# Designs tried in a protein design run: peptides against a protein of PDB entry 2YKT. Part 104

Target 1, 231 residues: chain A of PDB entry 2YKT
Amino acid sequence: SRSEEMHRLTENVYKTIMEQFNPSLRNFIAMGKNYEKALAGVTYAAKGYFDALVKMGELASESQGSKELGDVLFQMAEVHRQIQNQLEEMLKSFHNELLTQLEQKVELDSRYLSAALKKYQTEQRSKGDALDKCQAELKKLRKKSQGSKNPQKYSDKELQYIDAISNKQGELENYVSDGYKTALTEERRRFCFLVEKQCAVAKNSAAYHSKGKELLAQKLPLWQQACADPS

## One batch from the design tools (peptide; made by RFdiffusion4, then SolubleMPNN)

Design b2_p12_7_s2 (from b2_p12_7, 5 letters changed)
Fold by OpenDDE base, seed 5:
Structure b2_p12_7_s2 (fold): chain B 231 residues (1-231), chain A 12 residues (1-12)
Amino acid sequence: as target 1 above (231 residues)
Amino acid sequence: ESLPPYVSEYVE
């Protein structure tokens, strides 16, 4: 029946969230933590590289013929420092505004979804059982009427059961339909939350890239000219 | 145990 099919669809939405979405989200969080760790590692390794560049700048500053190139090398290291500071701010936001919040949600969600599904199933079954009972009683009444010398005696009661069945059928269909919409809304809430948190990450990432682009665009022409200029 | 909706803001 239409109601049975919609009931199966409703259950499948909850099962998909519990068995597909949430495990995938846990994996996403794990991959995010790995990505964060790798970026932190890049920051540390880059510090060593640019500290070594500063040392080369110090040597240039001590020379008689290359003193001005020392300032260029120091500026290169300073621009890197500013870029790395912005990266660290982005990583803090990535951790606190995305990973931590997703982890908190997914930790509680299994219990919530299990309870929500169980509540829906219990009420759906209750309404279905009540409908089945009325249908069974009508069937019994009709059998009794067919065996009676006065079938008209049962006509009013038959009409009452028909009306009750119609009302219960409509109620069941509406409940299952609303249940399906509710389940789809629950799924959408989870994707929307992910999208919104990822938008915040994207905004912070854009700020990091913009700062780097701005600083390098300002300084790179100066650095490129340094060796062409006479001392 | 009662748990809140995942994101209450997105209730239809």
Scores: peptide ipSAE 0.078, ipTM 0.659, DockQ to the pose 0.131; fails the geometry check
Fold by OpenDDE base, seed 2:
Structure b2_p12_7_s2 (fold): chain B 231 residues (1-231), chain A 12 residues (1-12)
Amino acid sequence: as target 1 above (231 residues)
Amino acid sequence: ESLPPYVSEYVE
């Protein structure tokens, strides 16, 4: 029936969220944590590299013929420090604004969705059972009427059951339809949340990349010319 | 009609 098909669709939406979306989201979070760890590793390794570059700058500054190149090397290290600070801010946002919030939601969602599905199923079944009961009673009444010498005795009750069946059928259809819309809304909300959080991360990432580009664009021409200038 | 982002906590 129409209501049965809609019911199956509704249950399938909840099942898709629970069995496909949420596990995939957990994997996404795990991959995000892995990515964060790798970037933190890059940060640490970069610090060592540029600290060593500073040491080279110190040596240049102590030299008689390369003193000005010491300043260049220090500038290179300083620009890197600024870029690194932006990266750390991005990573902090990535962790706090995306990963943590997704983790909190996905952890709670299993219980929420289970309860929501159960509530829907319980009410759907209740309405279905009430309809079935009314249909069964009408069938019994009709059998009695057919066997009776006075079928008019049952006419009013028959009409009442017909009306009740019609109303209950309509209520069931509406409930299942609304349930389906609700389920689809729940699914869409989860995707929207992911998109919105990813947008926040993207903004912070863009800021990191922009700052780095700007700093390097400003200084790189100067550094490239440094060796051409006499000491 | 587009749905707003869902920021609310899930109900247990």
Scores: peptide ipSAE 0.056, ipTM 0.661, DockQ to the pose 0.416
Fold by OpenDDE base, seed 1:
Structure b2_p12_7_s2 (fold): chain B 231 residues (1-231), chain A 12 residues (1-12)
Amino acid sequence: as target 1 above (231 residues)
Amino acid sequence: ESLPPYVSEYVE
């Protein structure tokens, strides 16, 4: 029946969220933590590189003929420091605004969805059983009427069961239909949340890239000219 | 049986 098919679809939506979406989201969080760790590692390694660049700048500043190049090397290291500060801010946001929030949600959601599905199943079964009971009673009544010398005695009861069956069928169909819409909405909300959180990360990432581009664009022409000018 | 609290952040 249409109601049975829609019931199956509804259960499949909940099962897909629980068995496919949530496990995939947990994996996404794990991959995000790995990415965060790698970026932190890059930051640490970069510090060592630019500290070594500062040492080269110190040597230039101590020279007789390359003093101005020492300042250039120091500026290069300073720009890097500012870029790294922006990266650290982005990483903080990545951790707090994405990873932590997703981790909390996926844990709570597993229990919520299990209970929601169970509630839906219980109510759907209750309505289905009530319908089946009415159908069975009508069948019994009709059998009794066929064996009777006065079948008209049962006509009013037959009409009552027919009406009850019609009403219960309609109620079941509406309940399952609403359940399906609710399940699809639950699924959509979870994807929308992920998209919105990823948009926040993208904005922070854009700010990091913009700051770096701005700082380098400002200084690079000066650095490029440094070796062309007489000491 | 009461449902656990809904994750409000999933509500559009």
Scores: peptide ipSAE 0.048, ipTM 0.681, DockQ to the pose 0.092
Fold by OpenDDE base, seed 4:
Structure b2_p12_7_s2 (fold): chain B 231 residues (1-231), chain A 12 residues (1-12)
Amino acid sequence: as target 1 above (231 residues)
Amino acid sequence: ESLPPYVSEYVE
């Protein structure tokens, strides 16, 4: 029946969230944590590299013929520091605005969805059973009427069952339809949340990249001139 | 309009 099909669709939405979406989201969070760790590793390694560059700048500053190149090397390290600060802000956002929030939600979602599905199933079954009972009683009544010498005796009761069946069928259909819409909305909300949080991270990432581009664009021409032969 | 869920919506 239409109601049975819609019921199956509704259950499948909940099952898809529980069995496909949430496990995939957990994996996504895990991969995000790995990515965060790798970026932190890059940060640490970069610090060592540019600290060593500063040391080279110190040596240049101590020289008789390369003092000005010391300042260039120090500026290079300073630009790195500023870029690193932007990266740290991006990573903070990545952790706090994406990973933590997703982790909190996915941790709680299993129990929530299980309860929601069970509630839906219980009510759906209750309505279905009530409908089936009325249908069965009508069938029994009709059999009695066919075997009776006075079928008119059962006519009013038959009408009552027909009306009850119609009402219960309508209630079941409406309930299942609403259940399906609710389930789809739950699924959509989860995807929307992911998209929105990812957008927030993307904005912060863009800020990091823009800052780096700006700083390097300003300084690089100056650094390139430092070793130019006098005119 | 997108309505991302709150954490509280995931609790029974």
Scores: peptide ipSAE 0.048, ipTM 0.661, DockQ to the pose 0.445

Design b2_p12_7_s3 (from b2_p12_7, 5 letters changed)
Fold by OpenDDE base, seed 3:
Structure b2_p12_7_s3 (fold): chain B 231 residues (1-231), chain A 12 residues (1-12)
Amino acid sequence: as target 1 above (231 residues)
Amino acid sequence: ESLPPYISEYIE
C-alpha cells in the first residue's frame, strides 16, 4: 500500500543516515585529521629550510660583494613567515570550525536518531494496529450479519466501522507522510551543516592563498632583478 | 516537498 511504501522509505532514510552517512562522516573526520597532521609536518619542515636560507643571507651580508643579495634572501624568508602565518590560521579554522564541530555532532547523532526512529515506529505501529482492529471487527460484523435472520439491524454499525476505518487510514497516511518529511529534513540539515562548515574553512583557505599570491607578486620581480644589478 | 537550503537548528 501507499502507506506501507512510505513507511519503508521513512525507515530507510533513518537507516541510511545511521549506517551510511555517519560512518562516512567519521571517515571524513579521520581523513581531515590526517591532512591536518601532514600540513603541520610541512610547516615544520619548511621552517627548517627557510631558517637555513636565513643563514645563507647572513653569509651574503658579511661578504664584500654580495651584501644586497643578503637582503634579498632575508626578504624571501620573511615572505615565507607571513605566508606561514596565514597557513596556521587556515589550520586553526580547519580544526576548530570543521573537524571539532563535526566530531561533536556525529558522536551524539547515533542516540538521537535511534530515539527518533523508535518514536516514529511506535506511533506508526499504534495507528496501524488500531486500523487493523477496526477492519477485523467490520469483518466479524459482516459474518454475523450474513448468518442473521435480520441483517438490517447491523447496517448502522457497519457504517460506523466503515467511517472509522476511513478516518484511521487517513490519519495513518498523514502521519507517515509527515514522518517522511521529517526524516528527509534530518538528512538535509546534516549535509547543510557540513557545507556551512566547509565554507568557513574555504574562506580561511582563500585568505592563505591570496596572501601568498600578493606577497610573491610584490617581491618576486625585485628578487629576479637582484643578480642583474651591479653592487 | 522541497526543503529549505538552510536549517538553522542544526547549523547553529
Scores: peptide ipSAE 0.046, ipTM 0.700, DockQ to the pose 0.151
Fold by OpenDDE base, seed 2:
Structure b2_p12_7_s3 (fold): chain B 231 residues (1-231), chain A 12 residues (1-12)
Amino acid sequence: as target 1 above (231 residues)
Amino acid sequence: ESLPPYISEYIE
């Protein structure tokens, strides 16, 4: 029946969230943490590299003929430091605004969805059982009427059951339909949340990239010409 | 059952 089909669809939405979306989201969070760790590792390794570059700058500054190149090397290291600071800021945001929040939600969601599904199933079954009971009673009444010498005795009661069945059928259909819409909304809101949080991360990432591009664009031409002008 | 606080923050 239409109601039964819609019921199955409703249950499948909840099951998809619980069995597909949430596990995938957990994996997404884990992969995000790995990504964060790797980028933090890059930052740390870069620090060592540019600290060594500073040392080279110090040596240049101590030289008689390459003093100005010392300043260039220091500038290179400083620009990198600023870029790395932006990266670290982005990573903090990535962790706090995306990963942590998603982790909190996904942990809570398992319990919520289980309860929501259970509630829906219980009410759906209750309405279904009530309908079935009413249908069964009508069937019994009709059987009794057919065997009776006075069928008219049962006519009013038969009409009452017919009306009750119609009402219960309609109620069940509406309930299941609303349940399906609710389930789809629950699914959509989770994807929307992910999208919005990812947008926030993207903005922070854009800031990092923009700052880096700006700083390098400003300084790189100067550095490229540094060796053309002897001291 | 009501939505947990963090779950209720999902965008509808």
Scores: peptide ipSAE 0.066, ipTM 0.752, DockQ to the pose 0.146; fails the geometry check
Fold by OpenDDE base, seed 1:
Structure b2_p12_7_s3 (fold): chain B 231 residues (1-231), chain A 12 residues (1-12)
Amino acid sequence: as target 1 above (231 residues)
Amino acid sequence: ESLPPYISEYIE
């Protein structure tokens, strides 16, 4: 029946969220943590490289003919420090605004969705059972009428059951239809939450890249000219 | 995860 098909679709939406979306989201969070750790590792490795660059700048500053190049090397290291500060800020936002919030959400949603599905199933079954009971009573009444010498005696009761069946069928169909719309809304809400959190991450990432581009664009022409200038 | 040394006087 139409109601049975819609009921199946509704249950499938909830099952898809619980069995496919939530596990995939947990994996996404795990991959995000790995990505965060790798970026932190890059920051640490970069520190060693630019500390060594500062040492080269110190040697230039101690030289007789390359003192000004020492300042250039120090500036290069300092620009990197500022870029790394921006990266650390981005990573903090990545952790606090995406990963932590997704972890909290997926845990809460697992319990919520289980309860929501159970509530829907209980009410759907209750309405279905009530409909089945009325249909069974009508069938019994019709059998009784068929065997009777006075079928007209049962005509009013037959009409009452027909009306009750029609009303209960309509109520069941409406309930299942609303349940399906609710389930689809729950699914969409979860994807929208993910998209919105990723947008926040993208904005923070854009700020990091913009800052780096700005600093390098400002200083690079100066650094490129340093060796052409007299000592 | 520490940053490079503070050398802001050389960037000004």
Scores: peptide ipSAE 0.008, ipTM 0.344, DockQ to the pose 0.011
Fold by OpenDDE base, seed 4:
Structure b2_p12_7_s3 (fold): chain B 231 residues (1-231), chain A 12 residues (1-12)
Amino acid sequence: as target 1 above (231 residues)
Amino acid sequence: ESLPPYISEYIE
């Protein structure tokens, strides 16, 4: 029946969220944590590299013929520091605004969705059972009427059951239809949340890249000329 | 009806 098919569709939406979306989201979070760790590793390695560059700058500053190149090397390290600060802000956002929030939600969602599905199923079954009961009673009544010497005796009661069946059928269909819409809304909301959180991360990432580009574009021409101007 | 573009919570 139409209601049965829609009921199956509704249950399938909840099952898809619980069995496909949520596990995939947990994996996404895990991969995000791995990515964060790798970026932190890059940050640490970069610090060592540019600290070593500073040491080279110190040596230049101590030299008789390359003193000005020391300042260039220090500027290179300073630009790195500023870029690093932007990266740290991006990573903070990545952790706090995406990973943590998704993790908190996905942990709670299993129980929530299970309860929501159970509530829907219980009410759907209740309405279905009530409908089935009325249908069964009508069938029994019709059998009695067929065997009766006075079928007209049961006509009013038959009409009552027919009306009850019609009403209960309509209620069931409406309930299942609303349930399906609700389930789809739940699914869409979760995807939208993910998209929105990714957008926030993307904005912070863009700021990091923009700052890096700006700083390097400003300084690189100066650094490139440093060796052309011997002291 | 489409959901609003900004949804901060999806668990009621």
Scores: peptide ipSAE 0.051, ipTM 0.706, DockQ to the pose 0.229

Design b2_p12_7_s4 (from b2_p12_7, 4 letters changed)
Fold by OpenDDE base, seed 1:
Order: sequence, then structure tokens, then C-alpha cells
Structure b2_p12_7_s4 (fold): chain B 231 residues (1-231), chain A 12 residues (1-12)
Amino acid sequence: as target 1 above (231 residues)
Amino acid sequence: EPLPPYQSEYVE
């Protein structure tokens, strides 16, 4: 029946969230933590490299003929420091605004969805059983009337059962329909939340890239000319 | 009964 099919669809939405979406989201969070750790590793390694560059700048500053090149090397290291600071800020936001929040949501969601599905199933079954009972009683009444010397005696009761069945059928259909809409809304909320958090990540990433581009664009022409200048 | 983790403000 239409109601049975829509009931199956409703259950499948909840099952898809619990068995596909939430496990995938947990994996997404895990991959995000790995990515964060790797970027922190890059930050540490880069510090060592640019500290060594500063040492080369110190040697140039101590030379008689290359003093100005020391300043260039120091500026290169300083630009890196500023870019790296921006990266660290982005990583903090990535952790606090995305990973932590998603982890909190997915941890609570298993219990919520199980309870929501169980509540829906219980009420759906209750309405279905009540409908089946009325249909069975009508069938019994019709059999009794067919064998009676006075069938008119049962006519009013038959009409009452027909009306009750119609009402219960309508209630069941409406409940299952609303249940399906609710389930789809629950699914959409989860995807929308993910999209919104990824938008925040994208915004923070854009700020990091913009800062780097700006600093390098400002200084690179100066650095490129340094070896051509008299010393 | 568990509270919903996701808020309705994200759904149009």
C-alpha cells in the first residue's frame, strides 16, 4: 500500500543517517585530525628551515661586501613568520569551529536517532494495528449479517465501522507522511550543518592565502633587485 | 528523551 511504501522510505532515511552518514562523518573528523597534525608538523619543520636562513642572514651582515643582503634574508624569514602565524590561526579555527563541533554532534546523534526511529515505529505500528482491528471487526459483522434473518439490524453498526476505518486510514497516512517529511528534514539538517562549517573553514583558509599573497607580492620585487644594487 | 543535536535554523 501507499502507507506501507512511505513507511519503508521513512525507516530507510533514518537507517541511512545512522549506518552511512554518521560513520562517514566520524571518518571525516578523523581525517581532519590527521590533516591538522600534518600541518602542525609542516609548521615545525618550516621553523627549523627559516631559523637556518636567519643564520645565513647573520653571516651576510657580518661580511664587508654583503651587508645589505643580510637584511634581505632577514626579511624573507620575517615574511615566513607572519604567514606561519596566519596558518596557526587558521588551524585553531579548523579545530574549534569544525572538528570539535562535528565530534560533539555525531556523538550525541546515535542516541537521538535511535530514540526518534523507535518512537516513530511504535506509533506507526499502534495506528496500523488499530486499523487492522477495525477491518477485522467489519469483516466479522458482515459475515454475521449475511447469515441473519434480519440484516437491517446490523446496518448502522456496519456504517460505523466503515467510518472508523476511513478515519483511521487517513490518520495513518497523515502520520507516515509527516514522519517521512520529518526524517528528510533531519537528514537535510545534518548536511546543512556540515556545509556551513565547511564555509567557515573556507573563509579562514582564504584569509591565510590572502595574507601570504599580499606579503610576498609586496617584498618580492625588492628581493629580486638586491643582488643588482651596489655594495 | 534525547535532545536533537542539529537545530532547525539550517533548514529552509
Scores: peptide ipSAE 0.179, ipTM 0.770, DockQ to the pose 0.126
Fold by OpenDDE base, seed 3:
Structure b2_p12_7_s4 (fold): chain B 231 residues (1-231), chain A 12 residues (1-12)
Amino acid sequence: as target 1 above (231 residues)
Amino acid sequence: EPLPPYQSEYVE
């Protein structure tokens, strides 16, 4: 029936969130943590490299003929420091605005969805059972009427059961329909939350890239000319 | 009953 099909669809939405979405989201969070760790590792390794570059700049500054190149090397290291600071801001956002919040949601969601599904199932079953009961009673009444010498005495009761069945059928269909809409809304909320948090990360990532581009665009021409100019 | 972890403001 239409109501039965819609009921199955409703249950499947909840099951899909619980059995597919949430496990996938947990994996996404785990992959995010791995990515964060790798970026932190890059940051640390880069620091060592540019600290060594500063040392080369110091040596140039101590030389008789390469002092200006010392300044260039220091500027290169300083630009890296500024870019690194922006990367750290991006990583903080990645952790706090995405990973932590997703983790909080997914940990709470299993219990919530289980309860929501159970509530829906209980009420759906209650309405279904009431409908089935009325249908069964009507069937019994019709059998009794068919065997009676005076079938007309059951006519009013038959009409009452028919009306009750119609009303209960409509109520069940409406309830299941609303349940399906609710379930789809729950699914959409989860995807929307993910999208919104990813947008925040993207904004901070853009800031990181912009800062790097600006700093390098400003300084790189100067650095490229340093060896061509006499001291 | 557990509270919903996701807020409704994310859905139009």
Scores: peptide ipSAE 0.189, ipTM 0.785, DockQ to the pose 0.127; fails the geometry check
Fold by OpenDDE base, seed 4:
Structure b2_p12_7_s4 (fold): chain B 231 residues (1-231), chain A 12 residues (1-12)
Amino acid sequence: as target 1 above (231 residues)
Amino acid sequence: EPLPPYQSEYVE
């Protein structure tokens, strides 16, 4: 029936969220944490490299013929420091505004969705059972009427059951239809949340890249000419 | 009844 098919569709939406979306989201969070760790590793390695560059700058500053190149090397390290600070801000946002929030939601969602599905199933079954009961009673009444010497005495009751069945059928269809819309809305809300949080990450990432580009573009011409200038 | 973890601001 139409109601049965729509009921199956509704249950499938909840099952898809619970069995596909949420596990995939947990994996996404795990991959995000792994990515964060790797970026932290890059940060640490970069610090060591540019600290060593500073040491080279110190040596240049102590030299008689290359002192000005010491300042260039220090500027290179300083630009890196500024870029690194921007990266750290991006990573903080990535952790706090994406990973943590998704983790909190996905942990709560299992219980919520289970309860929501159970509530829907219980009410759907209740309405379905009530409909089935009325249909069964009508069938029994019709059998009695067929065997009766006075079938007309059952006519009013038959009409009452027909009306009840019609009303219960309509109620069931409406309930299942609303349930399906609700389930689809729940699914869409989860994807929308993910998209919005990812947009925030993208914005912060863009800021990091922009800052790096700006700083390097400003200083690189100066650094490139440093060796051409007489000491 | 558990509270919904997602807000409704993204959908009607």
Scores: peptide ipSAE 0.188, ipTM 0.782, DockQ to the pose 0.129
Fold by OpenDDE base, seed 2:
Structure b2_p12_7_s4 (fold): chain B 231 residues (1-231), chain A 12 residues (1-12)
Amino acid sequence: as target 1 above (231 residues)
Amino acid sequence: EPLPPYQSEYVE
């Protein structure tokens, strides 16, 4: 029936969220944490490299003929430090604005969705059972009327059951239809939340890349000509 | 009942 099909669709939406979306989201969070860790590792390794570059700058500054190149090397290291600071800021945002929030949501969602589905199923079944009961009673009444010498005795009751069945059928259909819309809305909320949080990450990432580009664009021409200048 | 973890601000 229409209501049965809609009911199946409704249950499938909830099941898809619980069995596909949420596990995938947990994996997404885990992959995000791995990504964060790797980038933190890059930052640490880069620090060692540019600290060593500073040492080269110190040696240049101590030299008689390459003193000005010491300043260039220091500037290179400083620009890198600023870029890395932006990266660290982005990573903090990535952690706090995306990963932590998604983790909180997904952990709460298992209990919520289970309860929501159960509530829907209970009410759907209750309405369905009430309809079935009314249909069964009408069938019994009709059998009794057919065997009676006075069928007119049951006409009013038959009409009442017909009306009750119609009303209960309509109520069930409406309930299941609304349930389906609600389930789809729940699914969409989860994807929208993910998209919105990912947009925040994208903005922070853009800021990191922009800052790095600006700093390097400003300084790189100066560094490129440094060796051509008189010592 | 558990509170909904996702708010309705994204979809109506």
Scores: peptide ipSAE 0.192, ipTM 0.786, DockQ to the pose 0.130

